# Designs tried in a protein design run: peptides against a protein of PDB entry 4GXB. Part 50

Target 1, 277 residues: chain A of PDB entry 4GXB
Amino acid sequence: VPTEEVSLEVLLSNGQKVLVNVLTSDQTEDVLEAVAAKLDLPDDLIGYFSLFLVREKEDGAFSFVRKLQEFELPYVSVTSLRSQEYKIVLRKSYWDSAYDDDVMENRVGLNLLYAQTVSDIERGWILVTKEQHRQLKSLQEKVSKKEFLRLAQTLRHYGYLRFDACVADFPEKDCPVVVSAGNSELSLQLRLPGQQLREGSFRVTRMRCWRVTSSVPLPSGSTSSPGRGRGEVRLELAFEYLMSKDRLQWVTITSPQAIMMSICLQSMVDELMVKKS

## One batch from the design tools (peptide; made by RFdiffusion4, then SolubleMPNN)

Design b2_p13_8_s2 (from b2_p13_8, 7 letters changed)
Fold by OpenDDE base, seed 2:
Order: C-alpha cells, then sequence, then structure tokens
Structure b2_p13_8_s2 (fold): chain B 277 residues (1-277), chain A 13 residues (1-13)
C-alpha cells in the first residue's frame, strides 16, 4: 500500500469514535500514540492500553479477534479484511487491577477506565448482583467515576475479557461454554438445561502449556452449524492443566476466538513474569 | 492444519 495520509477510526469500549490522521505505513505504536494524543492521554500512560482488532456484532457488541502486534499496520490490518464489521478498539491491556491506580491518577485515564468498565457491566462481562447494579447506577448518576471504579474492582470478573459462546470438551464433550479471561485465569461458564451455572476456573499458573490449532473441517454432509460456512477454518485452544497432584489433563476450547484467547494467556503470563522479576 | 504450542514459564508443578 502506498504511504498516504488517511483518517483511521478507533473505537473505545463504549463505541465512542476517535478519528486520527495517520499514515498507512504507521505501525501499531504510531497509531496508538496518535489516539493517545487525540484523547490527551499522557505518554506515560500509553503503555497501559493496546489496540485490538474486533468484529462488531449486530447488537453493537465487540468480538475480540486479536491484539494488534507492534509490527502491524493498523490501517492495513483493518481495511484488508474488506468488511465494515471489523474495527480497531482501544482497551486497557493489563490484568492486575493495581495498575488502575496509575491510570486513574489522570483524568483521561480515569475516563477511559470508567467508560470501559461501564461498557463491560452493560455487556454482562462483569458480573453484578441487583444490589451492586443499583449502587453502580447511583454512582454513575452522580458521575463519581473513582468511586464507581473502586466498587467495580470488587466485582466478579472485573477486568476480564469475555468471549463469544463457544464449545469445550470440559467437563464433558461438546459443552457449550462462555469463556472469560482475567485475573490470571480462564473462566469457563457452563449452563446446562435445568442446571445451575457451573464455572470452571483454570489458573494460568496451573497450565503447563497451551496450543492453538487451525484446521479445515472436511465437508461432512450433515449438520452445518448455522454459523460455520463450508470450508470455514476451525480454531481450537487447548491447554494442559494440572487438575490435581501429578494429574495433567488437556482441556480444549473450540472457538473462532482461540487466537485471542491465546493472546490473553500469553499476556497474563507476561504480566506474571514481570511480577516475579 | 497448523499448530502453535506455547510453554508456560510460570507453570507451578
Amino acid sequence: as target 1 above (277 residues)
Amino acid sequence: GSEQVFENPVFEA
């Protein structure tokens, strides 16, 4: 692609549009800096955020595809898909809520975290009781962003990224699950008909390894799952988990977001490595 | 098909 000045749209978690003028040759960091500048986010806080490629659903929800890598050209990455459903989203890129303290010290950082958190609650990524929801709404009405975040930080799945409904082989084969990544774990939520919500918590520190597999299913004649066209790539994330003492078991998640899940795992691992150093 | 494997350096055995 020739180097040209272009207008690039970057979305916040709440769908707010940030238009930046960048070069088609600008790398991810260049675009991130442009977004930060547009938002008046200080340079020292840029590292707490990342750009993500997402698919916007019909309901306006975002399905995270992957984090944009440093060497990528965001304009090319999004436009090459030739679909308007793909967007670039700015989101915080750390897991430990302790880092919120650094970000919250700045008005813009506070606003970004607030907007993200509100959106995550509205989308059901953060799990709230009725009473908690009432309290959060009250704080939102008062525009008490700091207090809102402090309360939100105590909530279940705060800081988690929720994935689209998918399938896992745990606890049984072909279980419909909702996967969420956060707090150095993968949470697998399962609701079987007539049963209570079950959650499997898989701590990253108990994963020996993980793998991402891409395969093209052979055209099997029968059950076209409504969402998979013939010839659609099947992605799987599998991780080898220490279930008990000296017992490793593979857990496999079949999801179009397997790559994003793997990126989350790596990101959580990286953060844990920093804490150990 | 393709496979990418990631070893976990923070694995606690």
Scores: peptide ipSAE 0.662, ipTM 0.967, DockQ to the pose 0.823
Fold by OpenDDE base, seed 4:
Structure b2_p13_8_s2 (fold): chain B 277 residues (1-277), chain A 13 residues (1-13)
Amino acid sequence: as target 1 above (277 residues)
Amino acid sequence: GSEQVFENPVFEA
């Protein structure tokens, strides 16, 4: 693509639009810096955020596709898809809420975390009780962003990325689940018929390995998941999990977001490695 | 089909 100056739209988690003038040849970091400058985010806080490719759903929810890579060209990456549903989103890219302390010290960082957290609650990514919701609403009305975040940090699935409903082979074959990544784990939420909501927690430290597979289903297979047309690529994330002492078991998630799930796993692993160093 | 495998360096056995 020839180098040209273009206007690129980057969304915050709440759907706020940030327009930046960049070159088509600008890499992910260049675009991120432009967004930071537009928001007046300090340079030392840029590393706490990343750009993500998402698919915007009809309801305005974001389905995360992948993190934009360092040497990627965000303008080309999003425009090459030739679909208006694809967006670039700025989101915090760390998992440990302890890093919020650094980000919250800055007004812009605080605002970004606040906006993201509000959005995550509204989208049901962060799980809240009625009482907690009341408290959060009160803090929001008072515009007490710091206190809001401090309360939010205590909530279930704070800082998690929630994926679209998909299928897993755990605890049963073809089990409908909602996967969330955060706090160095994958959370699989399921509701079996006649049962309460159950959560399976899979800690990253108990995953020996994981794999992403891409396949084209054979037309003769009766297990066409409802809604996938014949010939669509099937993506799976599988991880080998230490269920008990000396007992490894593969868990397989069938999801179009398998790549994003893998990216999350790698990101959580990377963060854990930094903490161990 | 394609497969990519990732070993976990923070795995605790």
Scores: peptide ipSAE 0.660, ipTM 0.967, DockQ to the pose 0.780
Fold by OpenDDE base, seed 5:
Structure b2_p13_8_s2 (fold): chain B 277 residues (1-277), chain A 13 residues (1-13)
Amino acid sequence: as target 1 above (277 residues)
Amino acid sequence: GSEQVFENPVFEA
């Protein structure tokens, strides 16, 4: 692609548009710096955020596809898909809420975390009780962003990334589940017919390894689910989990977001490694 | 098909 100056749209978690002028040859970090400059985010806080490729759903929700890599060209990565549903999103890229303290000290950082958190609550990524929701609304009406975040930090699945509904082989074969990643775990939420909501928590420290597989289903005459066109790539994330003492078991998740799930696992592992050093 | 495997350095046995 020839090097040209272009206007690139980057979205915040709440759908706010940030327009930046960049070169088509600018790498992920260059674009991130341009976004930071446009927002007046200090250079020392840039490292707390990343750019993600997402697919915008009809309801305006984001399906995270992957994190943009360092050597990628964001303009090329998004435009090559030739679909307006694909967007670039700025989001915080750490898991430990302790890092919020560093980001919240800056007005722009505070605003970014606040907007993300409001959006995550509205989308049901962060789980709230009725009373908690009332408290959050009161704080939002007062525009008390710091207090809002402090309360939000105590909520279930704060800082988690929620994936689209998918299928797992745990606890039973072909179980419909909602996966969320955060706090050094994968949370698998399922509701079996006639049963209450169940959650399986899989801590990263109990995963020996994980794998991502891609396959093209053979045209078996079996009516695959009507929405998967013949020939779509099937992605799976599998992890080997320590269920009990000396008992390892594979858990497999079938999801178009398997790559993103793996990226989350690696990111959580990396953060844990930094804390152990 | 393709497969990528990741070993976990923070695994606690």
Scores: peptide ipSAE 0.660, ipTM 0.967, DockQ to the pose 0.821
Fold by OpenDDE base, seed 1:
Structure b2_p13_8_s2 (fold): chain B 277 residues (1-277), chain A 13 residues (1-13)
Amino acid sequence: as target 1 above (277 residues)
Amino acid sequence: GSEQVFENPVFEA
């Protein structure tokens, strides 16, 4: 692609649009710096955020596709898909809420975390009780962003990324689940008909390894399940988990977001490695 | 099909 100046739209978690002028040859970091400059985010806080490729759903929700890598050209990455549903989103890229303290010291950083957290609550990514919701609404009305975040940090699945409904082979084959990644774990939420919501927690420290597989299902003559066309790539994330002492078991998640799940696992591992160093 | 395998360096046995 020839080097040209272009206008690139980057979304915040709440759907706010940030327009930046960049070169088509600008890499992910260059675009991130341009977004930071547009928002007046200090340079020392840029590293706490990343750019993500997402698909915007009809309801305005984001389905995360992948994190943009350092060598990528964000303009090319998003435009090559030739669909307006694909967007670039700015989001915090760390998992430990302790790093919020550094970001919250700056007004712009505080605003970004606040907007993201409000959005995550509204989307049901962060789980709240009725009482907690009342408290959060009161703090929103007062525009007390710091207090709002401090309360939010205590909530279930704070800082988690929630994925689209998918299928796992745990606890049984072909179980419909909602996967969330955060706090060095994968949470698998299962709701069976007539049953209470069940959650399985899979800590990253108990995963020996994981794998991402891509396969094209052979056209089996049997009735295609209604949602997948005969030729669609099947993505799976599988991890080998220490269920008990000396007992490893594979858990497999079938999801179009398997790559994003793997990226989350790697990111959580990387952060844990930094803490051990 | 393609497969990518990742070993976990923070695995605790």
Scores: peptide ipSAE 0.660, ipTM 0.967, DockQ to the pose 0.795

Design b2_p13_8_s3 (from b2_p13_8, 6 letters changed)
Fold by OpenDDE base, seed 4:
Structure b2_p13_8_s3 (fold): chain B 277 residues (1-277), chain A 13 residues (1-13)
Amino acid sequence: as target 1 above (277 residues)
Amino acid sequence: GSETVFENPVFEA
């Protein structure tokens, strides 16, 4: 693609549009810097955020596809998909809520975290009780962003990414699950027909390894699941988990977001390595 | 099919 000046739309978690003028040849960091400048975010806070490729659903919700890598050209990455459903989203890229303290010291950083957190609550990514929801609404009405975030930080799945409903082989084969990544774990929520919600928490420190597999299912003659067209790539994330002392077991998640899940795992691992260093 | 494997350096045995 020839180097040209273009207008690129980057969305915040709440769907707010940030328009930046960039070159088609600008890499992810260049675009991120342009977004930061447009928002008046200080340079020292840029590293707390990343750009993500997402698919916008009909309801306006975002399905995270992947994190944009440093060598990528965001304009090319999003436009090459030739679908208006794909968007670039700015989101915080750390997991430990302790880093919120650094970001919240700045007005723009505070606003970004606040907008993200409000959106995550509205989308049901952060789990809230009725009473907690009332408290959050009261703080939102008062526009007390710091107090709102402090309360939100105590909530279940604060800082998690929630994925689309998918399938896992745990605890049983072909279990419908909702996966969330955060706090150095994968949370698998399952609701079987007529059963209560069950949650499995898989800590990253108990994963020996993980793998991403892509396969093209052979057209088996009989079970035409009508919705999966012939030739759709099946993605799976599998991790080998220490279930108990000296007992490793593979858990496999079948999801179009398997790559994004793997990116989250790697990101959580990287953050843990920094803390150990 | 393709497979990518990631070893976890923070694994605690």
Scores: peptide ipSAE 0.654, ipTM 0.966, DockQ to the pose 0.796
Fold by OpenDDE base, seed 1:
Structure b2_p13_8_s3 (fold): chain B 277 residues (1-277), chain A 13 residues (1-13)
Amino acid sequence: as target 1 above (277 residues)
Amino acid sequence: GSETVFENPVFEA
């Protein structure tokens, strides 16, 4: 693509639009710096955020596709998809809530975390009780962003990414699940008919390895499940998990977001490696 | 089909 100046839209988690003028040849970091400058985010806080490719759903929710890599050209990455449903989103890119302390020291950083957290609660990514919701609402009405975040940090699935409903082979084959990634784990939530919500927690430290598989289902003559067109790429994330002492078992998740799940795993591993050093 | 495998350096056996 020839180098030219273009206007690029980057969304915050709450759907706020940030328009930046960039070159088509600008890499991910260049675009991130432009967004930071537009928001008045200090340079030393840029590293706490990343750009993500997402698909915007009809209800305005974001389905995360992948994190943009350093070598990528965000303008090209998003426009090459030739669909207005694909967006670039700015989001925090760390898992340990301890890093919130660094970001919250700055007004802009505080605002970004606050907006993201409000959005995650509204979308049901962060799980809240009725009482917690009342407390959060009161703090939101008072615009007490720091206190809001401090309370939010204690909530279930704070800092998690929630994925679209998908299928896993755990605890049984073809179980409908909602996967969330955060706090060095994958959480698999399932609701069976007539049963309470069940959650399986898979800690990253108990995963020996994981794999992403891409396959094209052979047109098996049997029942066209109405939603998967013949010839759609099937993505799977599988991880080998230490279920008990000396017992490894593969768990497989079938999801269009398998790549994003793998990126989350790698990111959590990387953060854990930094903490060990 | 394609497969990419990642070994986990923080695995605790």
Scores: peptide ipSAE 0.653, ipTM 0.966, DockQ to the pose 0.811
Fold by OpenDDE base, seed 5:
Formats: sequence, structure tokens, C-alpha cells
Structure b2_p13_8_s3 (fold): chain B 277 residues (1-277), chain A 13 residues (1-13)
Amino acid sequence: as target 1 above (277 residues)
Amino acid sequence: GSETVFENPVFEA
């Protein structure tokens, strides 16, 4: 691609558009710096955020595809897909809520965290009771952003990334589940017919390893999944989990977001490694 | 098909 100056759209979690002028040859960090400059985010806070490739769904929700890597050219990465549904999103890229304190000290950082958190609540990524929702709305009406975040930090799945509904082989084969990543775990939520919502928590520290597998299903005449055209790539994330003392078991998630799930696992592992050093 | 495997350095046995 020839080096040219282009206008690139980057979205915040709430769908707010940030337009930046960049070169087609600018790497992920260059684009991130341009976005930070446009937002007036200080340089020392840039490292708390990352750029993600997402697919915008019809309802305006984001399906996270992957984190953009350092060597990537964001303009090329998004435009090469030749679909307007693909977007670049700015989001915080750490898991420990303690780092919120550093980001919240700055007005722009505070606004970014606030906007993300409001969006995550509205999308149902953060789980709230009726009373908690009332309290959050009251704080939002008062524009008490710090107090809003302090309350939000106590809520279930604060800081989690929620994935699209998919399938797992746990607790039973072909179980419909909603996976969320955060707080050094994968949360698998399922609701079986006539049953209460169940959640399986899989802590990263109890995963010996994980794998991502891609396969092309053989044209079996059984159109079992109506929406997947013949020949679509099947992605799976599997992890070997310590269920009990000396008992390892594989858990497999079938999802087009398996790569993103793996990226989350690696990111959580990396953060834990920093804390242990 | 392809497979990528990741070993977990923070695994607690």
C-alpha cells in the first residue's frame, strides 16, 4: 500500500467517533498515539489502552475479533476486510481495577473509563441488581463520574469482556454458553431449559495450558447449524483445567471469537506475571 | 486444520 495521509475512524466503547489523520503506513502504536492526542490523553496513560478490531452487529453491539498487534497497520487491517461492519475500538487493556486509580486521576482518562463502564452496563456486560441500577442512574444524572466508577468497581463482571453466545462441551456436550473474560478467569454462563442461570468460573491459575484450533468441517450433508455456510472455518478454544487435586480435564469452547478469548487469556497471564515479579 | 498451544507459566499445580 502506498504511504498516504488518510482519515481513520476509531470508536470508543460507547460508539463515539474519533477521527484521526494518520499515514497508511502507521503502526498500531502510531495510531494509538494519534487517538490519544486527539482526545488530549496524556502520553503516560496511553499504555493503559489498546486498539481492537471489532465487528459491529445490527443492534450496534461490538463483537471483538482480536487485539491489534504492534506490527499491524490499523488502516490496512480494517480496510482490507472490505466491510463497513468492521471497526477499530479503543478500550482499556488491563484487568486489575487498581490501575483505574492511575487513569482516573486525569480528566480524559476518567471520561474514557466512565464512558466504557456506562456502555458495559447498558450492554449487560456488567451485571447489576435493580437497586444497583437505580444507584448508578442517580450518579449518572448527577454526573458524578468518580463515584459512579467506585460503585461500578464493586459490581459483578466489572472489567470483563463479554463474548457472543457460543457452545461449550461443559458441563455437558453442546451446551449453549455466554463466555466472559476478566479477573483472571473465564466465566461460562448457561441457562438450560427450566433451570436457573448457572455459572462456571475457570481461574487462569488452574489452567495448565490452552489451545486454539481452526478446522474446515467436511461437507457433511447434515446442515446442522443453519447459519454457517458450507466451508466456514470452525474455531475452538480448549483449556486443560485442574478440576480437583491431580485431576485435569479439557474444556472446549466452539466460537468464532476463540482467538480473542486466547488473547484475553494471554493478557491475563501477562498481567499476573508482572504482579509476581 | 491448525493448532496453537500455549503453556501457562502461572499455573498452580
Scores: peptide ipSAE 0.654, ipTM 0.966, DockQ to the pose 0.819
Fold by OpenDDE base, seed 2:
Structure b2_p13_8_s3 (fold): chain B 277 residues (1-277), chain A 13 residues (1-13)
Amino acid sequence: as target 1 above (277 residues)
Amino acid sequence: GSETVFENPVFEA
C-alpha cells in the first residue's frame, strides 16, 4: 500500500468514535499514539491500552478478533478485510485491577476506564446483582466515576473479556459455553436446559500449555452450525489443565475467537511473569 | 490444518 495520509476511525468500548489522521504506513504504536493524542491521554498511560481488531455485530456489540501487533499497520489490517463490520477498538490491555489506580489518576484515563466499564456492564460482561446494578446506576447518575469504578472492581468478572457463545468439550462433549478471560483465568459458563448456571474456572497457573488449531472441516452434511459456510476454517483453543494432583486433562474450546483467547492467555501469562520478576 | 503450541512458563505443577 502506498504511503498516504488517511483518516482512521478508532472506537472506544462504548462505540464512541475517535478519528485520527495517520499514514497508511503507521504501525500500531503510531496509531495508538495518535489516538492518545486525540483523547489527550498522557504518554505515560499509553502503555495501559491496546488496539484490537473487532467485528461489530448487528446489535452493536463487539466480537474481539485479535489484538493488533506492534508490527502491524492498523489501517491496512482493518481495510484489507473489505468489510465495514471490522473495526479498531481501544481498550485497556492489563488484567490486574491494581493498574487501574495508575490510570484513574488521570481524567482521561478515568474516563476511558469508566466508559469501558459501563459498556462491559451493559453488555453483561461484568456480572451484577439487582442491588449492585441499582448502586451502579445511582453512581452513574451522580457522575461519580471513581466511586463507580471502585464498586465495579469488586464485581464478578470485572476486567474480563467476554467471548461469543461457543462450544467446549468440558464438562461434556459439545457443550455450549460462554468463555470469559480475566483475572489470570478462563471462565467457562454453561447453562444446560433445566439446570443452574455452571462455571468452570481455569487458572492460567494450572495450564501446562495451550494450543490453537485451525482446520477445514470436511463437508459433512449434518453439523452445519448456522452461519458457517462450507469450507470455513474451524478454530480451536485447547489447553492442558491440572485438574488435580498429577492429573492433566485437555480442555478444547471450538470458537472463531480461539486466536483472541490465546492472545488473552499469553497476555495474562506475560503479566504474571512481570509480577514474578 | 495448522497448530501452534504455547508452553506456559508460569505453570505451577
Scores: peptide ipSAE 0.656, ipTM 0.967, DockQ to the pose 0.800

Design b2_p13_8_s4 (from b2_p13_8, 7 letters changed)
Fold by OpenDDE base, seed 5:
Structure b2_p13_8_s4 (fold): chain B 277 residues (1-277), chain A 13 residues (1-13)
Amino acid sequence: as target 1 above (277 residues)
Amino acid sequence: GSEIVFENPVFEA
């Protein structure tokens, strides 16, 4: 692609549009810096955020595809897909809520975390009781962003990334699940027919390894999944988990977001490594 | 098909 100045749209978690003028040859960090400058985010806070490629669903929800890597050209990465459904989103990229304290000290950082958290609650990524919801709404009406975040930090799945509904082989084969990543774990939520909501928590520290597999299903005449055309790539994330003492078991998740799940795992591992050093 | 495997350095046995 020839080097040209272009206008690039970057979305916040709440769908707010940030337009930046960048070069087509600008790498991910260059674009991130341009977004930060447009928002008046200090340079020392840029590292707490990342750019993600997402697909916007019909309901306006974001399906996270992957984190943009350092060597990528965001303009090329998004435009090459030739679909307006694909967007670039700015989101916080750390998992430990302790880092919120650093970001919240700045007005712009506070606003970004607030907007993201409001959106995550509205989307049902953060789980709230009726009473908690009332409290959050009261704080939102008062525009008490710090207090809102402090309350939100105590909520279930605060800071988690929620994936689209998919399938796992745990606890049973072909079990419909909703996967969320956060707090150094993968949470698998499932509702079996006639049963209450169940959650399986898989801590990263109990995963020996994980793998991402891509395959093209053989044209077997059985359209097993309605809506997947013959020949669509099947992605799976599998991890080997320490279920009990000296007992390792593979758990496999079948999802178009398997790559994004793997990126989350690696990111959580990286953060844990930093804390251990 | 393709496969990528990641070993976990923070695994606690």
Scores: peptide ipSAE 0.650, ipTM 0.966, DockQ to the pose 0.817
Fold by OpenDDE base, seed 1:
Structure b2_p13_8_s4 (fold): chain B 277 residues (1-277), chain A 13 residues (1-13)
Amino acid sequence: as target 1 above (277 residues)
Amino acid sequence: GSEIVFENPVFEA
């Protein structure tokens, strides 16, 4: 692609649009710096955020596709998909809420975390009780961003990424689940007919390994599951989990977001490695 | 099909 100056739209978690002028040849970090400059985010806080490729749903929700890598050209990555549904989103890229303290010291950083957290609550990514919701609304009305975040940090699934509904082979084959990644775990939420919501927590430290598999289903004859065209690539994330002492078991998640889930796992592992160092 | 495997360095046995 010839090097040209272009206008690139980057979204915040709340859907706010940030327009930046960049070169088509600018790499992910260059674009991130341009976004930071536009927002007046200090250079020392840039590393706490990343650019993600997402698909915007009809309701305005984001389905995360992948994190943009350092070598990528964000303009090319998003435009090559030739669909306006694909967007670039700025989001915090760490898992440990302790890093919020560094980001919250700056007004712009605080605003970014606040906007993201409000959005995550509104989307149901962060789980809140009725009383907690009332408290959060009160703080939001007062625009008490720091207090809002401090309360939010205590909430269930704070800092998690929630994925689209998918299928797992746990606890049973073809079980519909909602996967969330955060706090060095994968949370699998399932609601079986007539049962309460159940959650399975899979800690990263108990995963020996994981794999991403891409396969093209052979045209098996009869059961056209209505939504998957006969030629669609099936993605799976599988991890080998220590269920009990000396008992490893594979858990497999079938999801178009399997790659993103794997990226989350790697990111959580990387952060844990830094903490051990 | 393609498969990518990741070993976990923070695995605690």
Scores: peptide ipSAE 0.651, ipTM 0.966, DockQ to the pose 0.810
Fold by OpenDDE base, seed 4:
Structure b2_p13_8_s4 (fold): chain B 277 residues (1-277), chain A 13 residues (1-13)
Amino acid sequence: as target 1 above (277 residues)
Amino acid sequence: GSEIVFENPVFEA
């Protein structure tokens, strides 16, 4: 692509549009810096955020595809998909809520975390009780962003990334699950008809390894998923988990977001490594 | 098919 100045749209988690003028040749960090400048986010806070490629659903929800890598050209990465459903989103890129303290000290950082958190609650990524929801709404009405975040930090799945409904072989084969990544774990939520919500928590520290597999399913007659055309690549994330002492078991998640899940795992691992150093 | 495997350096046995 020839180097040209272009207007690039970057979304916040809440769908707020940030328009930046960048070069088509600008790499991910260049674009991120441009977004930060547009928002008046200080340079020392840029590292707490990343750009993500997402698919915007009809309801405005974001399906995270992947994190944009440093060498990527965000303009090319998004436009090459030739679909307006694909967006670039700015989101915090750390897992430990302790880092919120650094970000919250700045007005712009506070606003970004607040907007993201509100969105995550509205989208059901963060799980709230009725009473908690009432408290959050009260704080929102008072525009008490710091207090809102402090309360939100205590909520279930705060800071998690929620994936689209998919299938896992745990606890049983072909179980419909909702996977969320956060707090150094993968949470697998299962709701069977007439049953209570069940959650399996898989801590990253108990994963020996994980793998991403791509395959083209053979046209077998029982294609149970109505929406997958005969030629769609099947992605799977599998991890080998220490279920008990000296007992490793593979858990396999079948999801188009398997790559993003793997990126989350790696990111959580990286953060844990930093804490151990 | 293709496969990419990641070893976990923070695995606690």
Scores: peptide ipSAE 0.650, ipTM 0.966, DockQ to the pose 0.788
Fold by OpenDDE base, seed 3:
Structure b2_p13_8_s4 (fold): chain B 277 residues (1-277), chain A 13 residues (1-13)
Amino acid sequence: as target 1 above (277 residues)
Amino acid sequence: GSEIVFENPVFEA
């Protein structure tokens, strides 16, 4: 691709548009730096954020496709998909809420975390009770961003990334689940017929390994999930989990976001490695 | 089909 100056749109979690002038040859970090500069985010806070490729749904929600890699060209990556549904989103890229303290010390960092958190609550990624929701709204009305975040940090699935509804083989085959990644775990929420909402928590430290599998279903009798056309690539994330002492069991998630789930796992692992060092 | 496997260095047995 010829090197040209282009205007690139990067979205915040709340849908706010940040327009940056970059080169088509600029790598992910270059674009991230340009976004940071546009927002007046200090250089020392850039590392707390990443650029993600997302698909914007009809309701304005973002389906995360993948994290943009360091040597990737964001302009090319997004434009090559030839669909305006695909966007680049800036989001925090760490999992431990303790790092919020560093980011919140800066006004711009605070604003970014606030906007993300508000969005995550509105989208139902962070789970809130009625009373908590009332408290959050009150704080939002007062524009008390720090207090809002402090309350939000205590909420269930704070800092989690929520995926689109998919299918898992746990606890039973072909269970509809909603997967969320955060706090060094995968959370699988499911509702079986006639049962209450259940959550399976799978801690990363109990995963021996995981795998991403890509397959093309044969046109024959395997019931393709209703939403996937015949012949579409099937992605699966499977992880081998220590269920009990000396008992490993594979759990398999079938999802178009299997790659993104794997990226989240790796990212959580990396963060845990840093903490252990 | 393709498969990528990731070993977990923070696995606690």
Scores: peptide ipSAE 0.652, ipTM 0.966, DockQ to the pose 0.813

